Peptides against a protein of PDB entry 5CWW. Designs and how they scored, part 27

Target 1, 194 residues: chain A of PDB entry 5CWW
Amino acid sequence: VPKLQGPFDFDLNPEDEQDDEVELKDIYVIGEKPRVADLMRGEEEELEMMKEDQHNGLSLNIICLLSTSGQVKICLDIDGVEAQWLPPRSKNKRLFAPPPEPPSLLTFQTFDTLKPAEVTPDGWPMFSEDATSPYSFYVTHPAGITYISLTPWVFRLESELQSDSEAGTEFRIDLLAKGQGSERDRIFTQTRTQ

## One batch from the design tools (peptide; made by RFdiffusion4, then SolubleMPNN)

Design b2_p24_6_s4 (from b2_p24_6, 20 letters changed)
Fold by OpenDDE base, seed 3:
Structure b2_p24_6_s4 (fold): chain B 194 residues (1-194), chain A 24 residues (1-24)
Amino acid sequence: as target 1 above (194 residues)
Amino acid sequence: AAAAAAAAAAALAAAAARRAARAA
């Protein structure tokens, strides 16, 4: 049986300048790239070909959060949260394991998909996947549909995480965090028929 | 590899903190 995990602590979550309680409506998870080294144990030639694929994705899980207002938060799992399973019914209540420290998520980016005039109190925005890319998705709201892509930064971040050189890594990641964020394109807008 | 990943994670955390401080 899968174990329910959480709560998660959000480290370095910028104080939402909006004092308004951000009500979350949906969650979208992009799993880390498969551990090719573990899957290809014994196939050294295929492992070399897969290392040349600069497009293998990010080694961290990405957690996207969506609010009623159409705000998207992109969070990164730095701690490497793994799926946990309930131990088989062993009658030994280990009464004294200290509660594990809650895992932390790093808020990497926050942006809006709706204009202020499009926000409604009964709005229910939803995520949906893009079949053509694991790092692209859609936000659907009654006011319209927004395409989002993480590809502008995800591969650059992975390159820094795989770098054996500490020299300049902080500077390059700082530039990445301050630079161009996720691609965002409104592909459909619902015309209000008054 | 583990030490480089830890350094990159620390740098990412520091960059995120700086971004939050500029938005504020």
Scores: peptide ipSAE 0.072, ipTM 0.676, DockQ to the pose 0.020
Fold by OpenDDE base, seed 1:
Structure b2_p24_6_s4 (fold): chain B 194 residues (1-194), chain A 24 residues (1-24)
Amino acid sequence: as target 1 above (194 residues)
Amino acid sequence: AAAAAAAAAAALAAAAARRAARAA
């Protein structure tokens, strides 16, 4: 039986004091890249070709949160939360280990997909996947559809996470966070039929 | 790997804070 996990702590940008007022409507999870070495045990040649592909994705889970206002938060699972199962009924009352600290999600980026005039109290924006890339998706609202891509930074971040040298990693990651954010393009806008 | 992830997290957190401070 799967174990219920949470609550999760959000390491949000401390300047986002408005976070307590954000009503969430949808969640979109991009799973970490598969451990190709573990999955392809016995297929060494195919494993080498897949290691050369710099576009194998991020080793961290990405959690995207969508509010009623069309605000998107991109969160990173730094702790590497894995699926847990209920332990078998062991009769040994071993000592209550203190509950583990709740896992934290790091808010990497926050941006809007709607204009203020497009926001409605009953709005229900939704995520949908892009069949062409695991790191691209759409936000659909009655006012319009926005394409989002994480590709401008996700592969560069992975390269830093896989680097053997800690030297300059912090600086390069800082540049990534300050640099080009996620791609955002409004692909459709609903015209008000007067 | 864990040390690199922790350093990355600290850098990402610090960068996020600096970006927000510039937007305000």
Scores: peptide ipSAE 0.061, ipTM 0.650, DockQ to the pose 0.023
Fold by OpenDDE base, seed 5:
Structure b2_p24_6_s4 (fold): chain B 194 residues (1-194), chain A 24 residues (1-24)
Amino acid sequence: as target 1 above (194 residues)
Amino acid sequence: AAAAAAAAAAALAAAAARRAARAA
């Protein structure tokens, strides 16, 4: 039986005084790039074709959170949260292992998809996938539709995570975090018919 | 915002080091 996981701690939540009131409405998960080489041991030809078509994705899971206000929070799974199963009912005494530290998610970026005047109390924004890219998606709200792409940073971050040299990695990641964020484009706006 | 970015950079750098150590 699968074990329910959570709560997750959010590390580096900016002290936005408004975060305590953020009502989440949707979640979107972008899975880590599969280690195809580990999964397909013995199918070398299919592995080569998959390596060419595998746009070098991020080796971390990405968790996107969406609030009622249209705020998007991009979180990274640094700890590598794995599926947990309930231990079999073996009669063996619970060795009091200290409770495992709760898994943490790193908040990488936060941005809005709505203008303040577009925010409504009954708003129910939702994520939807982009069939053309695993690192692009849409946020749909009654006020409009926003296209989002993580491609400006995700591949550069992966390059740093896979770098053989630790020298300057922290500096380059700091520049990445302070640099150009996710692409955001409002592709549709609902005209209020007065 | 600047303190959060620095802490994020340190956490990501530490994650990169752990992954490199597992791959070796």
Scores: peptide ipSAE 0.106, ipTM 0.735, DockQ to the pose 0.019
Fold by OpenDDE base, seed 2:
Structure b2_p24_6_s4 (fold): chain B 194 residues (1-194), chain A 24 residues (1-24)
Amino acid sequence: as target 1 above (194 residues)
Amino acid sequence: AAAAAAAAAAALAAAAARRAARAA
């Protein structure tokens, strides 16, 4: 039987720690790229072809959160949360192990898809996938549709995560985090018919 | 903003180091 996981702690930017209870309306999960080395054990030629494709994606799960206000938070699963199953009914519940600290999600980026004047209390923004890329998606709201792409930074971040050298990695990742490099484009705006 | 970006960078760098250590 699958185990229910959570709650997750969010390592938020202090600027996003605005005490304003962000009402979440939707969640969009981009799964980590498959561990090709584990899947292709014995097929060295296909493994080389897949390693050459630097566009295989991020080795971290990405959790996108969407608020009523149209705010998007891009969170990274640094801990690598795996599927958990209920333990078999073993008679020895060690009743006294403190629960492990909840896994944390790192907030990598936060941005708005709506202007303040477009925010409505009854608004229900939703995510939808892009058929052309796992790292691109749409946010749909009654006021309009926004295209979002993580591709400008996700592959560069993956390159840093796969680097053998620790030297300068923190600095380069800091530059990526500060760059706020997600693409955001309002592709449709609903005209309010007066 | 700068402090949180630095914290994010440090967390990601630590994750990278942990992965490198698992691959070794």
Scores: peptide ipSAE 0.128, ipTM 0.747, DockQ to the pose 0.019

Design b2_p24_7_s2
Fold by OpenDDE base, seed 5:
Structure b2_p24_7_s2 (fold): chain B 194 residues (1-194), chain A 24 residues (1-24)
Amino acid sequence: as target 1 above (194 residues)
Amino acid sequence: KRQAVLQALRAQPARHSPKRVPAP
């Protein structure tokens, strides 16, 4: 039987203290792409053909959080949350190992999809998938629709995660974090009929 | 390798983009 997991702790920057009041309305999860090297531990010949396909994903789960205000937080599962099953009813009272610490999600990026004047108390923004890309999605709100793509940084982050060199990692990650964020385009705006 | 990247990510502040969607 699958085990229900959570709650998750969020490692929010202290500058996000204003975000403690963020009412979440939706969650969008982009599952990690399996590392082909981990899947193909027995089939070296198929590894060469699939190496081209390996460059198309992140080996970390991405959790997108959407607030009532249309704020999006992009979080990374750095601890690698694995699927857990309920332990078999073994009668052995093994000493309660302390419950594992809840996994922490790292906030990579925060951005708005709505203008202040578009935010309503009863607003219900929602995520929807983009069938053309696993790393692109839409935020739909009564005020409009925003396209989001994580592609500007996801592939670079994966390249660092797969890098054979630790030299300059900190600098490259600093550059990634400060560099091109997620793409964000308003594709539709609802005209308020006065 | 991977752990150094993950540690570097943990050391980064969240990137805030206060840039709102431009006016229609």
Scores: peptide ipSAE 0.448, ipTM 0.827, DockQ to the pose 0.396
Fold by OpenDDE base, seed 4:
Formats: sequence, structure tokens, C-alpha cells
Structure b2_p24_7_s2 (fold): chain B 194 residues (1-194), chain A 24 residues (1-24)
Amino acid sequence: as target 1 above (194 residues)
Amino acid sequence: KRQAVLQALRAQPARHSPKRVPAP
């Protein structure tokens, strides 16, 4: 039986603490892809052939949060939360291990999908998947539809995670964080019929 | 390797992009 996991702690930047009052309406999870280097550990020759074709996604879970206001938070599971199963009912419940510290989610990016004038108190924005890409999705709201793609940074981040060299990692991550973030395009805007 | 990247990520400030979607 799958174990219920959570709650998750959000490592929000203090500047984003003002967003603690953000009413969340939806969640979208992009599960981690297996690290090919870990799967192919010991098969170096086959690994080289697979590196070119494997658009291996990020080896981190991505958690997208959507507020009533259409704010999106892109969070990364840095701790690497794995699927857990309920232990078999073995009678030796004696180790009350302290509940594992809830995994922390790192807020990678926050952005709005709605203009202030489009925000309604009864707004119910929702995520929907992009069938063509696991790292792209839509935010739908009565005011419009916004396309979001994490592709611009996900593959670069994965390349760093798979890098054999630690040299310049900090610099490259700084550039990644400061560089082109997620793609965000309003693909549809509902004309308010008066 | 991986850990250095994860540490570098943790050291990054959360990226707030107040850039509103331009109206079409």
C-alpha cells in the first residue's frame, strides 16, 4: 500500500514569505526521471550511446503550486522524496523513530499568470498537462490560458546534476537561476463580453 | 558532483519573476 507522504515544508525565501497568505488551488507534480548514469552504472559503453538520445528529464521532482490569484510557484524536491510504502504489519512497532523531518521543497521560481485586473475572488485556476512535453503545462483560468514550459532550465539543470566536474558549478547554477526562467506565454485571453 | 549542484541551488534566492504575461 502506498504511504501517504507530506506535509512538505516549503523553503520559501524570506522575500516570498509575504506569499504565505497565498491560497493554493491546484498542484502539478512532474515526477523525477531516473538518473541514467545510476541505472547504467557499470555499462559505460551503453551509457555513451544513450546520452545523446535520452532527453532524460530532471532527476528531481518538480512541484508546481497554483494560487487563486494565478501565481505559480515552481518548487524542486532537493531532498529526493522517493515513493514509500507502508511497512508490512510487523508487530515490532517499537521504534518510534521520530517522524522523519518533512522534506523541504525549494522554491525555484515564482510568477504570475494573471493580471491584477483578471484576478477574481472566486477564480479557480487549474493546471493541465501538455501531452507533448512532461515539462510543459497550462494554467487555465476564466480570464485565459497560459502556457508554461520548464524546458529552458530543466535540461541545463539536469546537465549540471549529471556533470562529472564540480568546477564552475556554482557559477553555472547562478547563471541558470538568474538567466532565462520558465517560458510563460498567454495563448488565450477571454474577451469579456460586456 | 550532484551534491554540489544541490548545495548551489539551495544557496540561490528564490527567483521571483514579477514579469506579468503581456496581454496578447
Scores: peptide ipSAE 0.448, ipTM 0.829, DockQ to the pose 0.384; fails the geometry check
Fold by OpenDDE base, seed 3:
Structure b2_p24_7_s2 (fold): chain B 194 residues (1-194), chain A 24 residues (1-24)
Amino acid sequence: as target 1 above (194 residues)
Amino acid sequence: KRQAVLQALRAQPARHSPKRVPAP
């Protein structure tokens, strides 16, 4: 039986005091790709062929959260939360292990997909996948459809995670975090037929 | 290596400011 994991602590900036009131409507998870180095411990020959797929995805899980207002929060699982199974009912209640600290998700980016005038109390935004890219998706709302792509930063972040040199890592990560965020494009807007 | 990157990410101020979709 899968173990219920959570609550997740969001390392939310305290300035997001408004975030406690954010009603979440949907969650979209982009699973981590295996690290090339972990694949290298196995069969040497299959390694060369998998290196040619130049677009090795991120070796971190990405968790996207969508609010009723069309706000998207992009979170990174930096702790590597693996699927935990309920321990078999072994009668030994270790009564006194402190509850493991809840896994923390790092908020990488927050953005709106709706204008304030498009937000409705009965709005039900939803995620949908992009069949052409694992790091792209859509947010569908009655007001319109927004395309989102994480590709502007995901591959750069993975290149840092795979780098053999620690020199300049802090600087490059600072540039990545402050730089261009996710791509957003409103591909459809519902025209009110007068 | 990997831990240095993860530590650098943790040290970054989270990009919590909602960036609104530009007006068309």
Scores: peptide ipSAE 0.446, ipTM 0.834, DockQ to the pose 0.379
Fold by OpenDDE base, seed 2:
Structure b2_p24_7_s2 (fold): chain B 194 residues (1-194), chain A 24 residues (1-24)
Amino acid sequence: as target 1 above (194 residues)
Amino acid sequence: KRQAVLQALRAQPARHSPKRVPAP
């Protein structure tokens, strides 16, 4: 039987205590892709072809959070939340292992999809997938539709996760985390008919 | 290796400043 997991702690900076006012409306999950090194265990010759294929996804789950205000938080599952199963009813005294620390989601990026004038109290923004890319999606709101792509950083992050060298990792991650984040494009704006 | 990347990510100040869509 699957075990229900959660709550998840968001490793939101404690300065985001002001963000406790952010009412979440939707969640979008991009599942972890298999690690290339784990797939290539036994097939060294196909390694070169798969490195060129743009299909190397991130070996971390991505959790996108959407607020009523159209704010998007991109979170990474850095602890690697695996599907847990209820252990079979073995009579052995479950030493109450302290509940595993709730998995922490790391906020990688936060951005708005709406202008302040577009925010409505009754607004219901929603995520939808992009069928053409696993790392792209849309935010739909009555005011408009915003395209989001994680591709500018996802592949670079995966390259670091797969790197054989720890040299310069901190610097490259700092650059990635300070650089241009996700692509964001407003593809449709609803004209307010006055 | 992988853990060093994850530690480096954890050490980043969370990007909490919402970049609003610029006005057209």
Scores: peptide ipSAE 0.448, ipTM 0.835, DockQ to the pose 0.388; fails the geometry check

Design b2_p24_7_s3
Fold by OpenDDE base, seed 1:
Structure b2_p24_7_s3 (fold): chain B 194 residues (1-194), chain A 24 residues (1-24)
Amino acid sequence: as target 1 above (194 residues)
Amino acid sequence: KRAAVLAALRARPARHSPKRVPAP
């Protein structure tokens, strides 16, 4: 039986965000690509073919959150939250370990997909995948469809995660975080029939 | 190393907070 996970703490929320204002409607998860070095502990021959694939993903889970207002929050799983299963009922009265500290999700970016005039109380925006890219997706709302791509920063972040150099890491991460955000393109807008 | 990048990400609040970016 899968274990229910949460609550999650959200780090780096926008300073202007009030928790009471964010009604979440959908969640989109981009699973981490396994680090080839961690998988290949014991299989040297398959290592060479998978090295080319290392350039194609982030070794962190990405959690995308969508609100009723069309706000997207991009979070990084920096704690490495794995899918947990309920342990088999061993009859050993293990003393209630204090509840583990809730895992933290790091808010990397927050952006809108709707203009204020497009926000409706019943709009119910939803995520959908892009079949052509694991780091691209759509937000669909009655007012329109927005294409989103994380590719402008995901591969640079992975390059930093794989870097052997610790020198200047803080500066490069700050540059990445302040640099090019996710791509956003409104591919369809519903014409309001007057 | 991975640990230094993760530490830099965690320390980000001390340097800057992300802002909500409006729709294009």
Scores: peptide ipSAE 0.466, ipTM 0.869, DockQ to the pose 0.308
Fold by OpenDDE base, seed 5:
Structure b2_p24_7_s3 (fold): chain B 194 residues (1-194), chain A 24 residues (1-24)
Amino acid sequence: as target 1 above (194 residues)
Amino acid sequence: KRAAVLAALRARPARHSPKRVPAP
């Protein structure tokens, strides 16, 4: 039987946001691309063809959270949450192992897709995939549609994760986190019919 | 290595706070 996972703890939320104030409406998960070095243990020739494809994704799961207000929170699964199964009921009194610490999601960035005047109490924003890119998606709300792309930082973060050099890592990660963030383009705005 | 990057990501609050970016 699969184990129900959660709750998740959120780390690095914006200082101006209380987690209890954010009503979530949707979730969008971008699964990690498997590290080619971990998959290809044994097939050296397929490794060369897949090395060109190694630049194509992040080796971390990305969890996007969408609020009623059109706020998007981009979280990184830094702990590597895996599918868990309920252990068979072994009759052994396993000593009270402390409950495993809940998995933490790292808030990488937070941004709005709606202007304050577009926010409605009964809003139903939703995610939809971009069939052309695994790191791009849309946020659809009655007020409009916003295109989002994580490509400005995803490949750079993966390059750091694959780097053999630890020198300057903190500086480069800080520069990445303070950078332009995700691409965000309003592709459609609903005209209020009077 | 991967571990140093993950440690740097976790240590971000000590260097800078995340900020909510408003809609354009």
Scores: peptide ipSAE 0.476, ipTM 0.882, DockQ to the pose 0.316
Fold by OpenDDE base, seed 3:
Structure b2_p24_7_s3 (fold): chain B 194 residues (1-194), chain A 24 residues (1-24)
Amino acid sequence: as target 1 above (194 residues)
Amino acid sequence: KRAAVLAALRARPARHSPKRVPAP
């Protein structure tokens, strides 16, 4: 049986937004690609097949959060939260381990998919996958559909995570954080028939 | 290596807090 995970702490929220003000409606998870170093324990043939897939993926889980207002938060799992399973019913309640510190999600960026005039009280924005790209998805709302792509930064971030040199890391990460955000394109807008 | 990148990501708010980007 899967273990319920959480609560998660959200690090690096915008200073102007209180989490209590953001009503979340949907969550979209882009699972991490396995790290090459973890794959070196497998058969060499599996390693080659997975290397081709690794050239195109981030070795961090990405958690996208969607609010009622069409706000998207892109969060990174920097603690490496793995899927946990309920331990088999072993009667040893280790009742005395302090609860582990809650895992933190790093808010990488926040952006809107709806204009203020498009936000409706009954609006229910939803995520949907893009079958053509693992790092692209759609936000669907009654007002329209927005395409989102994380590709402008994901591959660069992975290149840093795989780098052999720590020299200049802070500078390059700072440039990545200041640089081009996710691609965002409104592909459909619903015409209100008056 | 990986730890330095993660540390740099965690330290980012001290340099640049993420800003909400409005819809176009």
Scores: peptide ipSAE 0.472, ipTM 0.878, DockQ to the pose 0.312
Fold by OpenDDE base, seed 2:
Structure b2_p24_7_s3 (fold): chain B 194 residues (1-194), chain A 24 residues (1-24)
Amino acid sequence: as target 1 above (194 residues)
Amino acid sequence: KRAAVLAALRARPARHSPKRVPAP
């Protein structure tokens, strides 16, 4: 039987974010791309053809959170949350093991899709996938539709994850994390008929 | 290496906090 997982801790929330201010309305998960090199341990020839495909994804799960205000929070699963199963009914529950630390989601980026004047109390923003890219999606709100692409930073982050060199990693990650690397384009705006 | 990247990501709070980016 699958085990219910959670709660998750959210690391790196904006300092100005009060927990009470963010009413989440939707969640969008971008599953990690498997590291083909780890899966194909023994088939060297197919590895070369699949190396081109390896450049097309992040080896971390991405969790996107959407608030009523149209705020998107992009989180990374740094801990690598795996499917857990209920342990077999063995009589020796270690009654004294501290609860495992909850898995942490790292807030990588936070951005708005709505202007303050577009925010409504009864807003119901929703995620929808982009069939053309696993790292692109839409946020639909009554005020409009925003296209989002994570591609600008996702591929750079994956390049770091695959790098054999640890030199300058901290600096490059800091630059990546400080960047406003997600593309955002308002593809539709609802005309308010006054 | 992957571990160094993950460590750098986790260490980010000590260096800077993410900022909310307004809508364009």
Scores: peptide ipSAE 0.466, ipTM 0.865, DockQ to the pose 0.316

## One batch from the design tools (peptide; made by RFdiffusion4, then SolubleMPNN)

Design b2_p25_1_s1
Fold by OpenDDE base, seed 5:
Structure b2_p25_1_s1 (fold): chain B 194 residues (1-194), chain A 25 residues (1-25)
Amino acid sequence: as target 1 above (194 residues)
Amino acid sequence: LRTAPLDLKALAAKLAALVKKRKAE
């Protein structure tokens, strides 16, 4: 039986200026790129062709959260939350190790996809995948559709995670944090027929 | 469209710690 995971703590969650509890409407998870070494342990030959396309993945899970207001929160799974199965009911009263601290998600970026005038109380924004890129997606709302791409910073972050050198890492990470670099483009706006 | 302010210094520090951790594994 799959174990229900959570709750998750959000690290560096921006102070919501409005005491109004951000109601989440949708979640979009971008799974970490499978370590080629773990998948390909049996088939060495297919490894070479996949290397070229594989340079664009992140070795971290990304969790995107979408509010009723069209706010997107991009979170990184720093702890590497893996799918867990319920342990078999072994009767052994193992000394209850203190419950492991809930895994933390690092808030990387928070941005709006809707203008204030487009926000409606009954609005139901939804995520949808982009078939052309695992790190791009759409936010669909009755007011319009927004394209989002994480590719600009995902590649840079992965390069730091895979780098053997610590030289300049702090500087490049500082630039990455400041730039954030997610693309956001409104591709469709619904014209309200007056 | 608005972007919510984050503590970018803290974010950078956490990312740096992550990178360091991954390099040590």
Scores: peptide ipSAE 0.529, ipTM 0.920, DockQ to the pose 0.762
Fold by OpenDDE base, seed 2:
Structure b2_p25_1_s1 (fold): chain B 194 residues (1-194), chain A 25 residues (1-25)
Amino acid sequence: as target 1 above (194 residues)
Amino acid sequence: LRTAPLDLKALAAKLAALVKKRKAE
């Protein structure tokens, strides 16, 4: 049986302007790209095909959170949260290890997909995947559909994570943080027929 | 559309620390 995980601590969470608890409506997880070296301990031929694919993903999980107001929060799993299973009911009362420190998510970016006038109390924004890219997705709401792409910064971040050189890393990371280059495009807006 | 303000300096520091950690592994 899978163990229920959470709560997660959000590192660098922006102060929500609204004292109101942000009600989450949906979660979208982009799993980390498996380290090819760890998977390929067995088959050499699959190694070459996966090497070409190695360049196509981030070695971190990305957790996207969507609020009722259409706010998207992009978080990075810096601790490497793994799926946990409930230990088999073995009778040995292993001493309650102190509860592990709650995993932390690094808040990378927070942005709106809805205008204030589009936010409704009964709104139900949802994530949906983009079949063409693992790092792109849609936020659907009755008021409209917003396309989101993380691709611009994901590959830059991965390049830094895989780089052997420390030269210029700090500078490039600073630029990455400042740029927060997620693409956001409203592809459809529902026209209220007055 | 609004973007929530972040402490970009702190973000950069955290990312840099992550990169450093990964390179040491």
Scores: peptide ipSAE 0.529, ipTM 0.920, DockQ to the pose 0.778
Fold by OpenDDE base, seed 3:
Structure b2_p25_1_s1 (fold): chain B 194 residues (1-194), chain A 25 residues (1-25)
Amino acid sequence: as target 1 above (194 residues)
Amino acid sequence: LRTAPLDLKALAAKLAALVKKRKAE
């Protein structure tokens, strides 16, 4: 039986300007790609060739959250949360270890996919995958469909995570934070036939 | 479409700390 995980703390969560409780409607998880070095522990020669061709994804899980208003929050799993299973019913009432500190998600970016006039009480935004890219997805709402791509920053962040040199890392990370270059494109808008 | 304001300096610091941690492992 899967173990229920959470709650999660959000680090650097922007203060919601609206006192309205942001109701989450959907979640989209982009799993981390394994480190090539961990997979290739035995084949030094093939490691050089795979570095060029594998547009290796981010070595962090990305958690995307979608609100009723069509707001998307992009979070990074810094703690490396893994799927957990309930231990087999061992009769030993082991002393409840204090609950571990809740895992933290780092808020990377928050943006809207709907205009205020498009938000409806019965609106149900949903995520859907892009079959052509693991770091792209769609937000579907009755008012329209928005394409999202994380590609502009994901590969740059991964390059820093894999770099052996500290030289210039702080500067490049500062540029990444300032750029927050997720692509957002409305590909379809439903015309209200009034 | 709006983008919520974020403390970019704090974000950069957290990311830099993560990078340093990963390099030490």
Scores: peptide ipSAE 0.528, ipTM 0.920, DockQ to the pose 0.772
Fold by OpenDDE base, seed 4:
Structure b2_p25_1_s1 (fold): chain B 194 residues (1-194), chain A 25 residues (1-25)
Amino acid sequence: as target 1 above (194 residues)
Amino acid sequence: LRTAPLDLKALAAKLAALVKKRKAE
């Protein structure tokens, strides 16, 4: 049985403008790419062939959160939260270890996909995947569809995570943080037929 | 479309710390 996980702490969460508690409507998880090296431990020959097709994905889970207002929050799982299963009902009352500190998600970016005039009280925006890229997705709302791509910064961040050299890392990360680099394009707008 | 303000300096520091941690592993 899957273990219920959470709550998660949001590190660097922008101070939500005080009044409107962001009501979340959807979640989209981009799982970390398994280190093929870890999966193929012992099969050296297959490792070389898979390295070429290894779409170099991020070695971190990405958690995308979507509010009723069409606000998207992109979070990075910096703690490496893995799927947990309920321990078998073994009677060993493990001593109440203090509940482990809730895992933290690092808020990377927060942005709107809807204009203020497009926000409706009954709006139900939803995520949908992009079949062509695991790091791209759509936000669908009755007012329109927004394409989002994380690919530009994901690639750069992963490059830093995998780099053996520390030279220039701080500078490149600073640029990455400043640029954020997520693409956001409205691909469809519903014309209100009066 | 608005982007919420974020402490970019803090973000960069957190990312740098993450990179450093991963390289030490």
Scores: peptide ipSAE 0.529, ipTM 0.920, DockQ to the pose 0.785

